# Peptides against a protein of PDB entry 4N3Y: the designs that were tried, part 80

Target 1, 83 residues: chain A of PDB entry 4N3Y
Amino acid sequence: ETRDQVKKLQLMLRQANDQLEKTMKDKQELEDFIKQSSEDSSHQISALVLRAQASEILLEELQQGLSQAKRDVQEQMAVLMQS

## One batch from the design tools (peptide; made by RFdiffusion4, then SolubleMPNN)

Design b2_p22_3_s1 (from b2_p22_3, 15 letters changed)
Fold by OpenDDE base, seed 1:
Structure b2_p22_3_s1 (fold): chain B 83 residues (1-83), chain C 83 residues (1-83), chain A 22 residues (1-22)
Amino acid sequence: as target 1 above (83 residues)
Amino acid sequence: as target 1 above (83 residues)
Amino acid sequence: SVAEILAQIEQIFADLEARLAA
């Protein structure tokens, strides 16, 4: 029957369109996800860099403190040796 | 007592060194973590890009299929109308 | 001796400084 054939073809076309639309949506979602992931990673890395820099500052301070401690120890030892 | 004073100074020095070493270790760990995180993120993004590209190919195929389906439908409809 | 202790202390600092410079 002609009518049945037409309806079959229409169904096939609808199915194809549905699949196409779905795929287009999926593609867009992937692109969005990639963008978001990249941004999130970038922010995370930046935060970690700042943390590392803070640690670097602490290290420098400790280094200075250690140097001073060394000097203090040397001076005290000298005094003790002279006494 | 001199001995007590020396021991005190030694303790202070050990404490300072311990703190310094710990800080250095922490710094290195942070740097390593940043590097690893960046690499992992890069790989992840690359994988996602490949996936997106695969979806793009599928989309193109579906578009072609849809176009063909449309043509087929039109041709069949024409035949049916002529019969 | 005190001198030996001092030398050891100096070595400790030297080692740390070397690590920091690396």
Scores: peptide ipSAE 0.038, ipTM 0.434, DockQ to the pose 0.035; fails the geometry check
Fold by OpenDDE base, seed 4:
Structure b2_p22_3_s1 (fold): chain B 83 residues (1-83), chain C 83 residues (1-83), chain A 22 residues (1-22)
Amino acid sequence: as target 1 above (83 residues)
Amino acid sequence: as target 1 above (83 residues)
Amino acid sequence: SVAEILAQIEQIFADLEARLAA
């Protein structure tokens, strides 16, 4: 009787311990996921920032091109008016 | 001839302008996307942090429960050994 | 007229520049 009761109590304790270990593992996995997610987001944001900067450069180049085009058009029109 | 040449130049300028406007729109959309993505990431990370905190609380409760269970088992074993 | 066309072109560029500056 005593032996059976002791074994029952030991089982209950082992079950509780197993649950604790499981929860500890789950917590660790969550922490790892948060870290990885943050890193991934950081990389994505950085990439998008670079793309935005590239677009900005393109805009500036187009702006310069348009300014030149304006000058060219004016020059051509002047030639036409003089001819 | 002059009219045709002027129209050609106007077309070229309009094409350049259209390209500029397109690029400006694309840049704006990119900026909006970056902002939205950052906000979404922030919310996700915050939610995950809260989940981690909840898991931490659960762990602490389980640890307390386990400690109590250990004490209870030891007490019961002592009683059985004495009987 | 050519003068009117030039004025229109100048306005187009002015508007674009204003938008870019904003």
Scores: peptide ipSAE 0.038, ipTM 0.432, DockQ to the pose 0.035
Fold by OpenDDE base, seed 3:
Structure b2_p22_3_s1 (fold): chain B 83 residues (1-83), chain C 83 residues (1-83), chain A 22 residues (1-22)
Amino acid sequence: as target 1 above (83 residues)
Amino acid sequence: as target 1 above (83 residues)
Amino acid sequence: SVAEILAQIEQIFADLEARLAA
């Protein structure tokens, strides 16, 4: 009877140890994944921000170009009206 | 001459407008993508953190169980040695 | 006429500027 109980407890201990090791591994993997995911996202977002900023610069240049073109057209209109 | 200049300016204006609209669209898409990406990443990381926390709780429970099991085995061993 | 074409161009610019300012 006692021998059977010892064997049962030994089995339970082995099972618990196996689950413990598995859980420890899984937890570590999740932590590693969180770290990697956040770093990757951070880099991606930074890159996209830079691209958006570049686009904004282009927009500003185009706006400036349009304003200049408008002035040039108005000047040409004035020349036509005066001639 | 003036007519040619007008035609040239009209073409330039159309080109500028096309590029402006394209740039505006691209910029908006980038901003939308940044927003969506960051939100998705935030939710993903939060979910993983919760999972990791759950795993840690399980680890603590298993460690406690393992310690108890070890004590129980030792007690049974003592009983066997004394009988 | 050329004057009408230029007026149309000015209107196009005005519309674009209004859209950009919005």
Scores: peptide ipSAE 0.045, ipTM 0.436, DockQ to the pose 0.062
Fold by OpenDDE base, seed 2:
Structure b2_p22_3_s1 (fold): chain B 83 residues (1-83), chain C 83 residues (1-83), chain A 22 residues (1-22)
Amino acid sequence: as target 1 above (83 residues)
Amino acid sequence: as target 1 above (83 residues)
Amino acid sequence: SVAEILAQIEQIFADLEARLAA
């Protein structure tokens, strides 16, 4: 009968709604996870880049110091050879 | 004396070179780590985005199904009310 | 009753629409 058919459809609709709600929740959680993961990665990479740049500065300072030391040694060696 | 000064500078130069080599190695390792980390993050995020899109497709299908169910129920309700 | 069933169905639709809009 029609009444029974309506009740059947009501149940189907309720079940569909439950699935819809679950899927919507899952999608939202996934989007939140992606957002958080991306932010975490971005922060980590930025920090590592800064660290690398600090190391680069140190490298350049050491290279300059080494070049100066080489010049100083050469100067002293010249004095030694002329002594 | 000059000879002693030269030897001192030679030692300083050697020490500076050791520090330079270490710093260069550390910098390279850091760059490699950043590259690898970025690639890993990129792969992970891409996979998660695909998963989210799959969920979106399911959500749209459920929404369409729900809309159809609503129409079907309304049709049955009309029949019931007119009976 | 028929009236109660109709009211329940209408409520289901209202709830679904509200959730979809959220």
Scores: peptide ipSAE 0.038, ipTM 0.401, DockQ to the pose 0.062; fails the geometry check

Design b2_p22_3_s2 (from b2_p22_3, 16 letters changed)
Fold by OpenDDE base, seed 1:
Structure b2_p22_3_s2 (fold): chain B 83 residues (1-83), chain C 83 residues (1-83), chain A 22 residues (1-22)
Amino acid sequence: as target 1 above (83 residues)
Amino acid sequence: as target 1 above (83 residues)
Amino acid sequence: SIEQILAEIQQIFDNLEAQLQA
């Protein structure tokens, strides 16, 4: 019967639409996840870069200090040898 | 004794240098970690983007199919009304 | 004095150690 065929097609259409809507939702969730993941990674990397920069500054200062300390030690050694 | 004092200073200098070297190593490890983390994140995000693209293609196909199905239903309804 | 000199040198290293911990 034609009427039954139409109703069958309507059901199939509704089912197809439901699948489409579900897939659209899933895609949106994926995109949201990507965005969040990217932002989180960016934040983490930026923080780590800052930490590395701080370490670099410290190392430079320590190198300078160590060089000076070495010189100071040498001077004191000279004093010890003279007195 | 002067000799003992000199040896003490030499030891202190070596210890300071060891600390500097250790810190330099730690910094290098941090930089390596940052690089690896960045690469891993980039890989993951790229893979997720590809997945999103695949979903987009599927959605487009489903939309096309849904539109066609709707047209088919409408045509069958017209046949029903005429026969 | 030598004692004072050594104390000053020790202070230099103590300061460097503090920087390492900061």
Scores: peptide ipSAE 0.053, ipTM 0.430, DockQ to the pose 0.117
Fold by OpenDDE base, seed 2:
Structure b2_p22_3_s2 (fold): chain B 83 residues (1-83), chain C 83 residues (1-83), chain A 22 residues (1-22)
Amino acid sequence: as target 1 above (83 residues)
Amino acid sequence: as target 1 above (83 residues)
Amino acid sequence: SIEQILAEIQQIFDNLEAQLQA
């Protein structure tokens, strides 16, 4: 019967709409999560990179200082040997 | 005295070496951490993107199904009104 | 390399210590 068929289709339409809304919500939540996670990770990595760069600067300074110390020690050794 | 100066420089050299080794270790640890963190985050984000894409496919299928159901209901309504 | 530099410095240090103890 046509009336029964229409009622069935109305139910199916409602069910489909419910599933659609659920899926739309799920998709949006995932997109929001990805966005937030990416931003947080990016900030963390950037901060760590800056820290690593600071350490590298210190390393370079220490290397230069050590080279100078080596030269100074060599000079003092020369003086010692001459005395 | 030269001897005292040399002893002082030896101490300074040892201290500088200690600091250098420490800094090198710290730098390496940070680089390793960044690498691992980046890889982990990348994999996580990629997995979530794939899930979001799957949800989008489902959404599109549901939208198409809903459109078809709407048309079917409209057709049945027309038949009902004509009877 | 840094390792080579450190090795050279250590050698200089060792030589200096030997002289100081002579």
Scores: peptide ipSAE 0.037, ipTM 0.420, DockQ to the pose 0.007
Fold by OpenDDE base, seed 3:
Structure b2_p22_3_s2 (fold): chain B 83 residues (1-83), chain C 83 residues (1-83), chain A 22 residues (1-22)
Amino acid sequence: as target 1 above (83 residues)
Amino acid sequence: as target 1 above (83 residues)
Amino acid sequence: SIEQILAEIQQIFDNLEAQLQA
């Protein structure tokens, strides 16, 4: 019966619309998540890079200090031996 | 006393060396973490982008289907009215 | 390399300690 067929199509149409809206929402949420995640990760990585750079500077300073300390020890040993 | 001074310097040198090694380790771990984090995030974001793209395709298909369904309903209604 | 440098430094330090204890 044609009337029943129309009712069936109406149901299908409603279902399709519901799914469309749902998918649209999901897509938007996914895009938002991607955007936020990318930004957060970028900032985090940048911060960590800066920390690494700071550590590099410290490392260089410590190396210089160690070299100087070595020389100082050598000098003091020489003094000891000469005294 | 010179001997005591030498001993003091030796202590300082050991401390400096320890700190140097520690800092070197920390720096390396930090670099490793950054690398891993970047890779992981990149992969995750790429995967999510693909999901979003898939959803986009589905959305387009649903839109087309919805439009067709609408037309079908209209046609059936017309048939009903003419019958 | 840094690792090599550190190893050398440690060796030098060890030698100094040995000399001091002698």
Scores: peptide ipSAE 0.027, ipTM 0.425, DockQ to the pose 0.007
Fold by OpenDDE base, seed 5:
Structure b2_p22_3_s2 (fold): chain B 83 residues (1-83), chain C 83 residues (1-83), chain A 22 residues (1-22)
Amino acid sequence: as target 1 above (83 residues)
Amino acid sequence: as target 1 above (83 residues)
Amino acid sequence: SIEQILAEIQQIFDNLEAQLQA
């Protein structure tokens, strides 16, 4: 019967609409998540990079200090041997 | 006394070396962490992007289906009115 | 909105059904 067919189609239409709205919402949430995640990761990585660079500078300074200390020790040993 | 001075410098040298080694290790660990984190993030984001794209396709299909369903319902209503 | 359209369609169906019963 036509009436029954129409009723069935009405239900299908409502279901389709519900699914569409749900999927649209899910898509938006996913996009928002990606955006937020990317921003968070970028910020974190940037901070870590800066930290690594600072460590590099410290390493260089320590190396210089170590070299100088070595020279100083050698000089003092020479004095000791002469005395 | 020179001997005492040398001993003090030897200690300082050892301490400096220890600090250098520690800092070098820390730097390496940090670099490794950044690398791993970046790779993980990249993979995760890629997966999410693909998922979002799939959702987009589904949305388009649902929209088409909804439009068709609407037309079908309207057609059935017309039949009902004629009968 | 689609929801509004669906509501209107339902109303049309209800009216048609009432007419068929008369």
Scores: peptide ipSAE 0.042, ipTM 0.422, DockQ to the pose 0.005

Design b2_p22_3_s3 (from b2_p22_3, 14 letters changed)
Fold by OpenDDE base, seed 4:
Structure b2_p22_3_s3 (fold): chain B 83 residues (1-83), chain C 83 residues (1-83), chain A 22 residues (1-22)
Amino acid sequence: as target 1 above (83 residues)
Amino acid sequence: as target 1 above (83 residues)
Amino acid sequence: SIEEILAQIEQIFAQLEAQLQA
């Protein structure tokens, strides 16, 4: 019966549309997730870079301290030789 | 006394060296961590992109199915009107 | 001698400074 066939096809079409809408939503959520994840990673990496830079500063300070110690040692050597 | 001063400076130098080596190690570990983290993030993002592409293919298939269903409904409507 | 000890210390400083510049 044609009328029943049409009703069946209408139902199938509605179901397909629902599936399409669901999949479209899922895709959008995935894209949003990718974007957010990328941003988070970028921020994390930037923070780690800052930490590395802080370590570099510390190393430079240590270098300065060692240089000063060297000068002090040299001064004491001079005193020793002059005595 | 000069000898005692030298011994003190030697101790300070050893301590400074230990601190330097520790800091250098920490810096290296940080750099390695950044590199590894970046690579992991890149791979993760790539995997997510592939997933998104798969979703696009699915959407295209659904669209094709919907188009066909629409045509079938139209055909049945024509049959109904002809009967 | 104290002079030798000081010379050794200076050498250690030189090595550390070289490492810092690398």
Scores: peptide ipSAE 0.035, ipTM 0.424, DockQ to the pose 0.063
Fold by OpenDDE base, seed 2:
Structure b2_p22_3_s3 (fold): chain B 83 residues (1-83), chain C 83 residues (1-83), chain A 22 residues (1-22)
Amino acid sequence: as target 1 above (83 residues)
Amino acid sequence: as target 1 above (83 residues)
Amino acid sequence: SIEEILAQIEQIFAQLEAQLQA
């Protein structure tokens, strides 16, 4: 009877060890996936931010150009009125 | 000549306005895309973190169970040796 | 604002065009 109990416990221990190994592997895979996904997302977002910043610079340049054009047109209008 | 200059400036101003509108739209679309992408990524990563935490809890429980099983087996072995 | 500037520019163009036709 005692021998049977020991054998049962040995089986349970082996089964638990198998489950432990599986769970450890699963956990590690999830952690690796999260890390990789986060890095990829971070890189993508950073790239898009840079693109947005470039567009913002262009927008500012165009705004300045438009303001200058307005001034130039006003100057030409003044010349026309004086002619 | 002055009239020609004014016409040229008018054209330049119209072209600048067109480019400005286009750039403003592009910038807004990029900002919207970044915001949406970031939110989606954040939600995904958070969900995966929760899953990893659940696996960690299971792992800890299995480790504790394994330790207990080991102790139980050792106790039964001692009984056998004494018999 | 940009919209206000554009409105002002349009007004300027209207004035210039009127003078060009005079």
Scores: peptide ipSAE 0.027, ipTM 0.408, DockQ to the pose 0.006
Fold by OpenDDE base, seed 3:
Formats: sequence, C-alpha cells, structure tokens
Structure b2_p22_3_s3 (fold): chain B 83 residues (1-83), chain C 83 residues (1-83), chain A 22 residues (1-22)
Amino acid sequence: as target 1 above (83 residues)
Amino acid sequence: as target 1 above (83 residues)
Amino acid sequence: SIEEILAQIEQIFAQLEAQLQA
C-alpha cells in the first residue's frame, strides 16, 4: 500500500517536472520571439519613417520648383503675347 | 528664341509635375504602410505578451505544485523506511 | 491647392500650344 503510494507519487512528480520543463522552454521561446519581433519591427518602421521624411523634403522642393516654373511660364507667355 | 524658351519651360514644368505627383503618391503609400505595419506589430506583440504572462502564471503554479509533490514524496518515503 | 495649380498649369499649356501652332 505505502509502496504503491510512493510509486504513484513518483509518477506524478515526474509528470509535473516534465510539464515544468516544457513550460519553461515555451516561455523562453516566447520571450525571445517577442524581443526579436519587436526589434525587427522597430528597425523596419524607423527605416520607413526616414524614407517618408526624405520624400517629404523632396515633395516640398518640387512644390517650390513647380511654383517657380509656373511663374516663369506665365512670364514668358506674357512676353510672347506682347511681342 | 522666346518660343524655344517657352517650349523648354513647358517640358520642365511637365517633368516637375510628373515628379511631384509620383512623390506625393509614394509618400502616401509609405505613410499608409508604416501605419498598418505598426498597428499589426503592436497587436501581435501585445498578444504574445499576454501569452507569455499566462505561461508565467502557469510556471509559478507548477513550481509550487512540484515543490509540494517533492515534499509529499519525501514524507511517504520516510514513512516507508520507518515501517 | 495643388489641384488648382495643376488645373491652371494645364490651362497654360493649352494656351501655349495654341499660340505655338499659330
């Protein structure tokens, strides 16, 4: 009887240990994945932000250029019409 | 001469306009992509964090259970040896 | 407005093209 109880407890203990080890591993894998995913996303987003900012600068420059070009065209048209 | 200048300016203006439109589109696409990517990443990371936290709770419970089981086994072993 | 500017530019081109063909 007592021996049977000990054997039962030994089995339960082994099962608990197996579950513990598995859970520990799973937790670690999740933490590692979160860390890596977060870092990757951060880098990607930062790169995209920089690209967007560069495009913003270009857009502003082009807008200024376009405005000037429009004025120049209008001026030349006026000259042409007055000729 | 003036007519030639006007034609040149027209070409430059068309080119500038094309570049402007393209840049505007590209910028918008980048901004949209950044927003979507960020939201997706945020949701994914949050979900993973919750999962990790659940695993942490389970781990702690298993550790407590394991400790108790170990004590129980030791106690039963002692009883057996004293019998 | 960029859209308004573009419309004006198109008008300018149309006018210039008409003049150049005259």
Scores: peptide ipSAE 0.031, ipTM 0.408, DockQ to the pose 0.006
Fold by OpenDDE base, seed 5:
Order: C-alpha cells, then structure tokens, then sequence
Structure b2_p22_3_s3 (fold): chain B 83 residues (1-83), chain C 83 residues (1-83), chain A 22 residues (1-22)
C-alpha cells in the first residue's frame, strides 16, 4: 500500500543522505591527504637536492686538493732523489 | 727531513683519495635516492588523484539520487494525504 | 540542509500516520 511505499522511500532517503555525507567526508580527507603528501614530498626532495649540491661542491674541492697533493708529493720525491 | 715529509704527504694523499671515493659514492647514492623517491611520490600522487576523481563522480551521482529520492518521497506523501 | 529536510519529512510522516489512524 501507499503507506508502506512511503516508509520504504523514507528509509532509502535516509540511507542515501548518510552515504552522501560519508562520501563527502571521504573526498575531503582524500584531497587533504593529497595536498599534504605533495607538500611533504616537495619539501623532502628540495632538501635532498640541496644536499646533493653541497656534496658536489665538496667533491670538486676534494678533487682540487687531491691534485695539489699529488703534485706536492712528486716534488718532494724529486728533492729526495737529488739529495 | 725530506724523507719524513714525503711519507707524510703520501699518507695525506691516500687519505684524500679515500675521502674522495667515499664522497663520490655518497653523491651517487643520494642522486639515486632522489630519483627513486620522486618516482614513487609521483606514482602515489597520481593514484590518489584518480581515486579522488572517482569519489567526485560518485558524489555527483549520490546527489542526483538524493534529489530524486526526496522528490519521490514528497510525491508519495502527497498521495497519502489525498487518500 | 538535507538533515533538516529529512527531519521535517519525518515529522510530516508522523502527522500523516496519526491522521490515517484517526
């Protein structure tokens, strides 16, 4: 009967509303997660890049130092041989 | 004496070379880490974006369904009142 | 809001049910 149909529809409506609210919440949480994750990743990557650049500079300095050291050693060896 | 100086410089050279090799390795590992991290993050974010989009579509469908359900309930209530 | 509408509908349902039984 009509009364039963109305009751059924009322239940369906409540269920639909509940599901909608839940899904809206889930969507928002997901968007927030994406935003936060992206920001975290960006910051981490930036920090790592800076570290890599610092290491690269150090490498260049070490290379120069090594070359100079080699020259110095060779010079001292020559002096020794002449003594 | 000269001999002692040469020995000292030889040690310094060895130490410098060891440090250089270590730093070169560290740099490479860091670069590899950055690359891998970036790829992982990109893939993860892409997956999350797709999920968010799917949720958005579902939300729209739920909204439409809810609106229709409301109309149906109201119609049924009107019928009940007229019976 | 939808919640408010649902509450109103529930009230109407209650009223209608009472009238039907009178």
Amino acid sequence: as target 1 above (83 residues)
Amino acid sequence: as target 1 above (83 residues)
Amino acid sequence: SIEEILAQIEQIFAQLEAQLQA
Scores: peptide ipSAE 0.039, ipTM 0.403, DockQ to the pose 0.005

Design b2_p22_3_s4 (from b2_p22_3, 14 letters changed)
Fold by OpenDDE base, seed 5:
Structure b2_p22_3_s4 (fold): chain B 83 residues (1-83), chain C 83 residues (1-83), chain A 22 residues (1-22)
Amino acid sequence: as target 1 above (83 residues)
Amino acid sequence: as target 1 above (83 residues)
Amino acid sequence: MIDEILAQIEQQFAELEARLAA
């Protein structure tokens, strides 16, 4: 009968509404996750970039130091051989 | 004696060079890591964005469906009360 | 460690140069 049909529809409507609310929540959580993930990645990458730059500077200094050291050693060897 | 000192310096120079090579390798690995991490993050975020968009479409459909269902239920109730 | 090595090298060179100059 019509009354039974209406009750069935009401139940279905409630179920659908529950599903909608759940999906809305899921969407929001996903958006929050994306935002947080993006921020975290950005910060991490920035930190790593800075570290890489620091290493690059150090490497340049080491290269210069080693070049000078090599020259100095060679000079000392020359002195030794001339003695 | 001078000869011994020179030998010592040569050893130190070799050690320093080894360290330089190691540091250069570490720098390269870091750069590679940054690149890979960035690419991975980009791909992951893109996938998540697509998922979010799909959810948004579904939500719109659900809202429309629910609105219609609500109207249908109300109409059925009206019919019932008039019977 | 590298900085220490470089510092040590510089010190050793300085000492060596001093001896050679004497």
Scores: peptide ipSAE 0.028, ipTM 0.412, DockQ to the pose 0.006
Fold by OpenDDE base, seed 3:
Structure b2_p22_3_s4 (fold): chain B 83 residues (1-83), chain C 83 residues (1-83), chain A 22 residues (1-22)
Amino acid sequence: as target 1 above (83 residues)
Amino acid sequence: as target 1 above (83 residues)
Amino acid sequence: MIDEILAQIEQQFAELEARLAA
């Protein structure tokens, strides 16, 4: 009987150990995934921010150019009409 | 000639306007994408962190259980050998 | 605000084109 109890406990111990190892692995995989995902997202977002900023600069330049072009057209039209 | 210049300027103005509108749209799309991507990533990472934390708790519990089980096996083995 | 500005520019441009076409 005692021997049977020992064997039972040994089985339980093996099962517990297996669960422990599995859980350790799962935890590590999750941590690795979090780290990698966070880094990837950070890089992607940063790149997109830079692109957005470049677009902002271009937008401002185009606005200035458009304003100037409009003025030039108006000026030339005035000259034409006065001719 | 002046008339030709005016027509040229009008074309340039139209082109500039088209570019401006396109750039504005592109910028807005980028900003929207950044916002959405960031929010999605944040939620995903947070969920993963919680799961990792749960695994940490389970790991600690299993470690304690394993230690106790080991002690129990050792104790029973000692009893068996003394019998 | 930019949209409104663009709309104004487009309208003014259209007016100029009309004048040239006349």
Scores: peptide ipSAE 0.028, ipTM 0.412, DockQ to the pose 0.007; fails the geometry check
Fold by OpenDDE base, seed 2:
Structure b2_p22_3_s4 (fold): chain B 83 residues (1-83), chain C 83 residues (1-83), chain A 22 residues (1-22)
Amino acid sequence: as target 1 above (83 residues)
Amino acid sequence: as target 1 above (83 residues)
Amino acid sequence: MIDEILAQIEQQFAELEARLAA
């Protein structure tokens, strides 16, 4: 009877080992996925931020250009009024 | 001639306005995309973290189960030695 | 024979515990 109990415990141990290995693998896979996904997202967002910043610079340049153009038009208008 | 110059400048101003509007729209679209993408990624990562935590809890339970099984085996061993 | 079985079980537990700790 005692021997039978030991054999039962051996089986339980093997089953527990199988479950443990499976769960450890699952956990590791999830952690790896999180890490990789986070890194990829971070890189993507950073790239898009750079693009937005480039567009912002262009906007500033265009705004300055428009201001200058407006001034030029006003100057020409003044000339016309004097002519 | 001066009138021609004014007309040219008016055209330039209109063209600049068109470019400005386009760039402003592009910038806004990029910002919106970044915001949405970041939110989606954050939610996904959070969900995966929760799954990893659930696996960790299961691992702890398995570890406790194994410890108990070990104690049970040791108890049976003691009985065998005394028999 | 039973002693050998028990020894094997103890070894298996030790290995599992080591893996869990790593």
Scores: peptide ipSAE 0.053, ipTM 0.426, DockQ to the pose 0.035; fails the geometry check
Fold by OpenDDE base, seed 4:
Structure b2_p22_3_s4 (fold): chain B 83 residues (1-83), chain C 83 residues (1-83), chain A 22 residues (1-22)
Amino acid sequence: as target 1 above (83 residues)
Amino acid sequence: as target 1 above (83 residues)
Amino acid sequence: MIDEILAQIEQQFAELEARLAA
């Protein structure tokens, strides 16, 4: 019976539409998640890079200090030998 | 006394060297961590992108199915009106 | 070296974002 067939197809159409809307929502949420996750990771990594840079500066300072200390020791040793 | 001063400076030099070595190690570990973290994040995000792409394909299929269903309903409605 | 790491990371994110936007 044609009328029953039409009603069946209408139901199928509604179901298909519901599935489409659901999938669209899921896709959007996934994209939002990716975006947010990427931003968070970027900020985290940037912070770590800054920390590494600070450590690099500290290393340079320590190297300079070490070199100076070495020179001072050598100088004092020379004084000791002269006395 | 010069000798005592030299010994003091030698100790300071050793301490400075220890600090330098420690900081160098820490810096290296940090760099390794950043590299590994970046790679992990990249792979994770890539996987999510692939998932999003799969969803996009599914959406296209659903849209096509919906369009066809709509046409079928319209056709059957026409038959109903003609009967 | 750190600058290079940062540049690489930024490039990776840019590529991923481009793929997402496509």
Scores: peptide ipSAE 0.015, ipTM 0.389, DockQ to the pose 0.019

